# Ledger of designs, part 205: peptides against a protein of PDB entry 6DSZ

Target 1, 361 residues: chain A of PDB entry 6DSZ
Amino acid sequence: NYVVTAQKPTAVNGCVTGHFTSAEDLNLLIAKNTRLEIYVVTAEGLRPVKEVGMYGKIAVMELFRPKGESKDLLFILTAKYNACILEYKQSGESIDIITRAHGNVQDRIGRPSETGIIGIIDPECRMIGLRLYDGLFKVIPLDRDNKELKAFNIRLEELHVIDVKFLYGCQAPTICFVYQDPQGRHVKTYEVSLREKEFNKGPWKQENVEAEASMVIAVPEPFGGAIIIGQESITYHNGDKYLAIAPPIIKQSTIVCHNRVDPNGSRYLLGDMEGRLFMLLLEKEEQMDGTVTLKDLRVELLGETSIAECLTYLDNGVVFVGSRLGDSQLVKLNVDSNEQGSYVVAMETFTNLGPIVDMCV

## One batch from the design tools (peptide; made by RFdiffusion4, then SolubleMPNN)

Design b2_p21_1_s4 (from b2_p21_1, 10 letters changed)
Fold by OpenDDE base, seed 2:
Structure b2_p21_1_s4 (fold): chain B 361 residues (1-361), chain A 21 residues (1-21)
Amino acid sequence: as target 1 above (361 residues)
Amino acid sequence: MELLKKALEEMEKGKIKIKPA
């Protein structure tokens, strides 16, 4: 009996950074199909801590910290609609990944969305939102004492949602989404009522955005609002302020992923389909009343990497570039550019052996 | 240029200094 040791997946399909193992540890979590890898970020590089097998391909992986938790919890949704909330526990040398809550969130009726599964968490940890099917928004209320993830659906009138996020600084959980209709692409907001299990009118909308608007970034306070990324433009809107830029450099290749560098949302990393790495910069203006407003948006080319499926900033200008199509990388951002004008230096490369074709026999 | 430089300099103030391999 040749036990064909199934080759471990190497293609990265998600990555997140946070404080999962402890309040003090900086972790990198990497999703590789059904495998979750947990690292501690150290001065000596990535220290492996644990590998976890999941009951299906990881489709969503998000860290969140409910009020009164000392460290982050991990939400995972699989492509088979198995949801769980995981906690890291260490007791001496014993390391356990504890399932705090689980559930299956599959609907018997619904058209799976062509743009795939979207999972988002409210910044105040009131709920998880899922776009799984066209015309439905699934809500999982976050309750500490509930071991069973209960979900309900709210009908979305907007059938073709492209991307969705929860906004920051909202009294009620508020989603912002890009959708397409016969007239073009638009941005809309809804408040989510847990009590009534319905949408209320959100604070703002923007009709007729760029035709190729594909991503929503929720911006933390003090700015609030959202960034909308298209093929030709990057726009900011918070209900009161609108700002748009159209830097020619982003038109060359489609931006496919982003990551927030700092908690205040002043800097983002952007990756495109050619492996170009950009920094998006939010310039602040302090008003006489002490309010902070967005003065300007800037995009700067940092350099080239592997084609990112996901990006995550670690610390000290170190970025993990998770790649599905190429080798994943740990890269350093330098203050000074090299002779080629690049600020990016590869520190470590992780060989991608290609997609594991799950032969469904 | 100044804004990018400042942004990159601010990153160097992080706690975990990963040495280049």
Scores: peptide ipSAE 0.608, ipTM 0.945, DockQ to the pose 0.840
Fold by OpenDDE base, seed 4:
Structure b2_p21_1_s4 (fold): chain B 361 residues (1-361), chain A 21 residues (1-21)
Amino acid sequence: as target 1 above (361 residues)
Amino acid sequence: MELLKKALEEMEKGKIKIKPA
């Protein structure tokens, strides 16, 4: 009897940082296929708190804090379209992960998008948005007392959505997305009406972006707007201001993931397919009226890591590099570069044993 | 370079001083 001890999955397919265990704790949450690992970030490193088995491969994992919650809640969507909202509860030594709400958001009709599942949360926690199928945008209204996640679809005229995010600072929930049509790739915005269950015209659009524009980053206030990441260019747009850069260094390898460092969106980490780690910097200009505007965008090479599937800034220049293809890492960003010009130092490496063939027993 | 340096210096002001393992 070969007890194939089902090795725990080691490949990371998602990570997020927030305050899930308490308002004061900084947590790292790691998705490894069907497993959720919860850590507290401490001066001694990552302290494991809980591991949770999920009812399928985690496809979306996002922290959010509804108005009047003391700590973050966790939204999870599985590859089988099981959605849940999780809450951490601790009573003395007893730790429970409570399902506040759940539902299945699968549609009987629709072509699953070839670019996979996208899940996003409105910054004001009004709704969750899901791109599951081409030509549909699914909305889950966020209601505190609803244990059943109800969703509805809004038809999206743009059939080939590449990436989508909710924008910050919008009176109504507003999505910004990159889509492809026969004329190329474009950026568009829509307001989402919960009442009418339809899209309204968004504040801005940008036609004919870079052909390989692949990611949208919603930028918090005071800047607002979005960053569009391409193969050769990085662009910013907020309706009033447009700025584009084409740093030659990013052309060498495709940027595949990003993470916001600061709550104000002044700094982002970018990871490419070669394991290069970049910082995207939003240079601010303070106007005479006290308004903050974007002056410039800069990209700086920090160094090399494992090929990131996901990145998350922790604190004090420490970054978790979640890798699917290689070993995940905890890395430190130093103020001064080493002799090789790298600002990155590996602190800890988490061995990736490769894909566990889930033999469905 | 200066902007990056300032950005990295600001990170060092973080609350949690994670020590290398």
Scores: peptide ipSAE 0.604, ipTM 0.944, DockQ to the pose 0.884
Fold by OpenDDE base, seed 5:
Structure b2_p21_1_s4 (fold): chain B 361 residues (1-361), chain A 21 residues (1-21)
Amino acid sequence: as target 1 above (361 residues)
Amino acid sequence: MELLKKALEEMEKGKIKIKPA
């Protein structure tokens, strides 16, 4: 009986950056199947702090900071629909990951969406939204005193949601989503009423977007609105302004992940299926009244990395490339390109031993 | 080019200067 010591999973299926251990610490959190790895970002690199076993494969991992919290809380949803909100506590040398709230959000009735689980958090921390099943949007109200995560469903008329995000700067929680119907792909917005447990009409919609529109990026203020990423085009819409670009370079491979670099949403990292890393830049225009508007969108090729499942900007041009198919990397973005025109330099490589094939022998 | 360069230069102003290994 070779007890194959179950090697720790090495394939990354999610990553997030924030302030989980303290208000001052910059953390990298990495999801590797059922394991959560917590690092502090330091001048010497990634310092491991804690590893946490989860009761299932991590499907959603999001940091959020409710009003009056000094540091971020962590929302996790597993593939088995176990939801929890985790808090980091340290008392001297003792490190505890505390479950502030938990619940199972599985429905007895519903078709699991073929595009998998989507979990999003309202930027004002009013709710968590979950697309688990076709034709349903699940809402978890965020209440500080509630140890039990209660959820309710709102019926979504749009059965085939491709991606969904909460928008920034909305009086009510507002979702923006790409959906597909027989006429093509479209973008729509809904306000989410916690009180009435229904959708209200959102601020804008865009019918007949690119046929392969696959991702929504919610843009922070002052720009607001959303970026829609397709195979051939990148579009911006905020209700008042529409911009579209079709850079030929993105046609070569599908963009599969993104990460916001700046709190104001002026820069994003994009990763494609070939491991190409791009920067999406939002060029601002300051109006005479002091309003900031989006002038232009630009996409620039930075270089090549491992094929990213997830990207997260750390600091000082350092990016974590979480890979499921290849080795994860810590990469540096340089100001000057090398002789090959690449701005990317690998700093550290984290060997991916591949999927743990549970050989049930 | 100029916008990218400025963007990359702004990143170098980050608080945590992670040294290349």
Scores: peptide ipSAE 0.609, ipTM 0.945, DockQ to the pose 0.869
Fold by OpenDDE base, seed 1:
Structure b2_p21_1_s4 (fold): chain B 361 residues (1-361), chain A 21 residues (1-21)
Amino acid sequence: as target 1 above (361 residues)
Amino acid sequence: MELLKKALEEMEKGKIKIKPA
């Protein structure tokens, strides 16, 4: 009897940073197929806290903090459309991951989107949005007292959504998305009415963006708005201000992931398909009236890492590089470049033994 | 270059100084 010790998955397909175990602890959460790993970030490195098995491949993993919660909650959606909200509870030495809410959000009708599952959370924690199927936007209202995640669909006229985010600083939950039609790629916004279960006209739109525009980054206040990342360009729009850059360095390889470094959205990490790590910088201009506007966008090459599936900034210039194709890494960003012009130093490397082929038996 | 340097210097103000392994 060869006990095929099921090798633990090593390929990373998602990572998030936040305060999940306590208000004070900085956590790194790593999704490896059906497995969730929880770490505390310490001066001595990553301390493992708990591993959690999920009922299916993790497709969405997002931390969020509802008003009046002391710590973050975790939203997980699996590739089988099982949704849950998880909470960490510790009582002395006893550690429990509890399910606050759960539900299945699968529809009987609809074409699964070719770009996969997108899950987003409103910054004010009013709702979760899901793009699961073409022509549908699923909404899960966030109610504290509801143990059952109930969802409804809103029809989306734009059938081919590329990426979608909730915007910051909106009175109503507002989505910003890149979509494709026969005329090209465009950016549009919609307000989401929970009451009427419909879309209202959003604050702005941008028609005819770059043909390969692939990612939306919602920018926090005071800037607000969104960044749109393409193959050749990076654009900012907030309804009042538009700014675009086309740095030649990003044309060499497609940017595939991003992570916000600062709570105010002044710095982002970008990873491309060659394992290059960039910093996107938002240059601030303070007006005499105390208003803050975006002066400029800059992209700087930091160095090379494993090809990132996901990036998350921890603290003190330390970044976790979650890789599906290569070894995941903990890297340090240095103030001064090395002799090769790199600001990146590998601190720790986590061997990827390759994709566990889920033999669907 | 100056903006990048400033950005990287601001990161060094982080609370959790993770030691290299």
Scores: peptide ipSAE 0.609, ipTM 0.946, DockQ to the pose 0.889

Design b2_p21_2_s1 (from b2_p21_2, 12 letters changed)
Fold by OpenDDE base, seed 4:
Structure b2_p21_2_s1 (fold): chain B 361 residues (1-361), chain A 21 residues (1-21)
Amino acid sequence: as target 1 above (361 residues)
Amino acid sequence: SEKRKEEEKKYLEELVEELKK
């Protein structure tokens, strides 16, 4: 019996940064198919801590910190609809990944959405939202004492959701989503009533956005609202303010991933299908009353990387570029450009050995 | 197409019935 040691997956399909191992540690978590890799980010680089095998391909991986937790918990959803909440525990040299809660969230009836599985967490950790099937929004209430993840569905009238996020600064959990209908693509918001298990009218909508609007970024306070990324335009809306830019540089290739750089949402990394890395900047205007409003949006080309499936800003201008199609990279963002006009310097490259064909024997 | 609309209508009806359980 030759146990062919199946090569470990190298293609990255998700990454997230947060404080998973401790409140003080900065972690990089990398999803490689069924494998979760946990690193501590240090001044010297990435220190591997643990690798975890998951019972299926990781489809969603999000860090969140419920009220009264000292460190982040990890939500994982697999492509087989197995959901879990994981906690890191260390006792001396013993490292354990503990399942705080688990459940299967598969429905008997539902058409899997063409845009795949979307999982989002309310910034106030009231719930997890899942878009798994057309016409349904699944809610997992977050309860500390519940070891069994219970979910319920809310009917979503908009069948063709492209992307969805929870908004920040909302009294009730509020989703913002891009959807497509016969008239084009639109942005809408809904409040989620946990009590009534229904949607209420959200604070705003934007009809007839760009036809190729594909991504929603929820913007933290003080700005609030959302950024909608298209092929040709980037728009901001918060109910009171609307801004749009159409920088020619983004038309060359589709933006496919993003990551927030600043906690206040003033900067975002954007990656496109050509491996170009951009910075999206939100310029603030401080009002006399101390309110901060968005003055303008700006996009800057930083340089070129591997084609990002996911991006995550670590610290000190270091970015992890998770690539499915190419080699993943650690890159440094510099303040000054090199001789080629790039602000990006590759620090480390992680060879992608290609798709591990799981030969199901 | 009308067929797509009918299929979509049927799908929605099935979803609504499932949500009522």
Scores: peptide ipSAE 0.345, ipTM 0.888, DockQ to the pose 0.009
Fold by OpenDDE base, seed 1:
Structure b2_p21_2_s1 (fold): chain B 361 residues (1-361), chain A 21 residues (1-21)
Amino acid sequence: as target 1 above (361 residues)
Amino acid sequence: SEKRKEEEKKYLEELVEELKK
């Protein structure tokens, strides 16, 4: 009797921070293949609350707060296209993860995209958007009373989407995406009509961005717009203002993940393929009319960590570095550098035992 | 290549047919 002690997965493939267990609790949620780990962030560190087995590898994990909810809900999409919306409920000592809605969003016809599954949520919680297949954008309308996640497809003329996000502060749900065609990489926006189930022309586009533009960051108000991250450049565009920087320090390694630090979008963490951690800073200018505009972009090297698959800022300068290739870490960001010029101190390291080979029996 | 263009055209035709259902 070979008792194969199934080792728990240790490689992190996603992480998110929010208020899932309560309105007051700050949570760290970690996706490790088919396992979801839920922690409460405390002054003493991470307190484990619940582990949840999912029916498939987690491909998308996003927290969102519909209007009138006191705490965040969790959207999960698996690699087998099973979608669910989860709620945390606690009644005394009883802890339940409740499925509010579920559905399978697989299409019969579609070429899976080379850049994998992308799932995004409209900041106003009007819809979920899914890029699963080339030439399709799937929409899941968010309705409070619907236990069945119904989706529809919109044709996307751009077959090779690199990354996509919903923009903030738009009257209609608006996506911003980087795509590649034979002429290069470009940025485009579309408004999504739920009523007509079609795309309308978005507020702006930028043709011929950097050839290696790979990530879109939606910037919240008051700035609005998006940041486009490439190999050599970081650009901002909001329809009215364009700004680009090309800091030499980012050319050394490809930026692969990001996380917003400030709710107003003034700072972002960036991680590269060498485990370097950067801060991207948006400098504001206050106009005489009280409007806030972007004055400048800056990038600062903070230090070195494990190679991040995902980053999430917790609180008080603490960052979780979720790693697939190495050990995940809790790190502290300091105001002052150490003797080596690093602002990063490892607080805790979580050993990665490598990929769980799913022995399909 | 011409072959890639034909494969892409066929894929787009299949997508359009599926979207009409």
Scores: peptide ipSAE 0.342, ipTM 0.887, DockQ to the pose 0.009
Fold by OpenDDE base, seed 2:
Structure b2_p21_2_s1 (fold): chain B 361 residues (1-361), chain A 21 residues (1-21)
Amino acid sequence: as target 1 above (361 residues)
Amino acid sequence: SEKRKEEEKKYLEELVEELKK
């Protein structure tokens, strides 16, 4: 009996960073198909803490900190629509991953969206939003007392949502999304009413964005608003201010992932389909009234990495490059370029042995 | 196409019925 040691999945399909193990620990969480790997980020590198088997392929993985929690909780949604909220507990040497809540969020009627499952969390932790099906937006209210994930659907008139995020600094939970209709791609916002279980008109919209607009980045305060990433352009909108850039360098390959570097949203990492790593910079202008406005957007090429499925800035210029198609990497961002003009130095490489095709037995 | 519009209409009708339950 050859115990085929089931080769552990090595292809990364998601990564997040936050404070999951404790309030003080910086963690890297890596999704590898059905496996969740939990690391502590140290000055020496990644320290493995726990590996968790999930009941399906991880489709959404997001950290969030509800009011009154000392550390982040983890929301996971699987490709089979199993949702859970996980908490890390350590008692001495005993490490437990506790399910705070779980549920299946599959609907009987719904056309799965072409862009796949999107899961987002309100920055104020009021709700989780799920775009699972065309014409529906599923809401999971985040109530402290509800151990059960009670979801409800809101009708979304826009059938072809490309990407969606919750905005920061909104009195009510507000989504911003790119959608496609016969006239092109557009950006719209909706307020989510938990009480009425409906959408209200959001603060702004932008019709006729770039035809290949594919990603929404919610920008934290003080800027607020959103960044829309296209193939040829990067645009910012917050309802009052619009700014667009079209740096020729991004036209060469499609940007496919992003990660916020600074808590204030001043810098973002961008990764493209060629493994190029960019920094998107938001330049501030302080007005005489003390308001901070966006002055300009700039994109800088940092260097090359493995093709990122996901990116996360850790600390001290260290970035985790999660790759599905290639080897994942820890890379260091340097202030000065090397002889080749790269600001990126590979620190560690994690061999990708290929996608483990889960043979559904 | 008219067919796509009809399919979309039917899909939306089904969604509305499911949302009423």
Scores: peptide ipSAE 0.345, ipTM 0.887, DockQ to the pose 0.009
Fold by OpenDDE base, seed 5:
Structure b2_p21_2_s1 (fold): chain B 361 residues (1-361), chain A 21 residues (1-21)
Amino acid sequence: as target 1 above (361 residues)
Amino acid sequence: SEKRKEEEKKYLEELVEELKK
């Protein structure tokens, strides 16, 4: 009986940073297929806390903090549409991951979207949104007392959604999404009515964006609005202000992931298909009335890393580069460049042994 | 293609029927 110790998956397919173990601890959570790894970020590096086996491949992994929670909760959706909300609980030396809520959100009728599963959480924790199928937007209302994740569908007229996010600073939960129709790619917003279970007209739209617009970044207050990332351009829109840049450097390779660095949305990390790491900077202008407006957008090349599937800024210029194709890395961002003009230094490398071929035995 | 439009139309009809339940 060869107990083939099944090699643990090493390819990273998701990562998130937050306060999951406690209000004070900074955590890195890493998704590796069906495995969730939980780390505490320390001055000495990553301290492993717990590993959790999930009942399927992790497709969505998001931290969120409902009103009156002391620490973040974890939303997980699997590729088989099993949803759960997890809580970390420690009692002395005993560490438990508690399922606060669970449910299956699979529909009987629905064409799985070509761009895969998208899961998003309203910044005010009113709902979870899921784009699972073309022409549907699934809503999971967030209720503290509900152990069963109940969902409903809203008809989304736009069949070919590329990416979607919840916006910040909206009275009602508001989504912003890039979609494709026969005329090209466009950006639209919808308000989500939990009461009526329908979409209302959102605050703004932008028709005829770049043909390869692929990502939406929701920008926190005070800026608000969204950033749209394309192949050749980066655009900002908040309903009142529009800005676009077309830095030649981003045209060389497709941006595939992003992560917010500053809580106020002043900086974002961008990773491309060549493993280049960029900083996107939002330059502010303070008006005489104390309002803050976006003055300009700027992109800076920081350096090269493994090809990122996901990026997450930890603290003190440390970034986790989650890689599916290569080795994951812990990297340091420096203020000064090295002799090669790079601001990136590898601190630690995590060997990727390759994709676990799901041998259906 | 016409075929793609027909498939899309059929899919939309199925979605509308499911959302009415």
Scores: peptide ipSAE 0.343, ipTM 0.887, DockQ to the pose 0.009

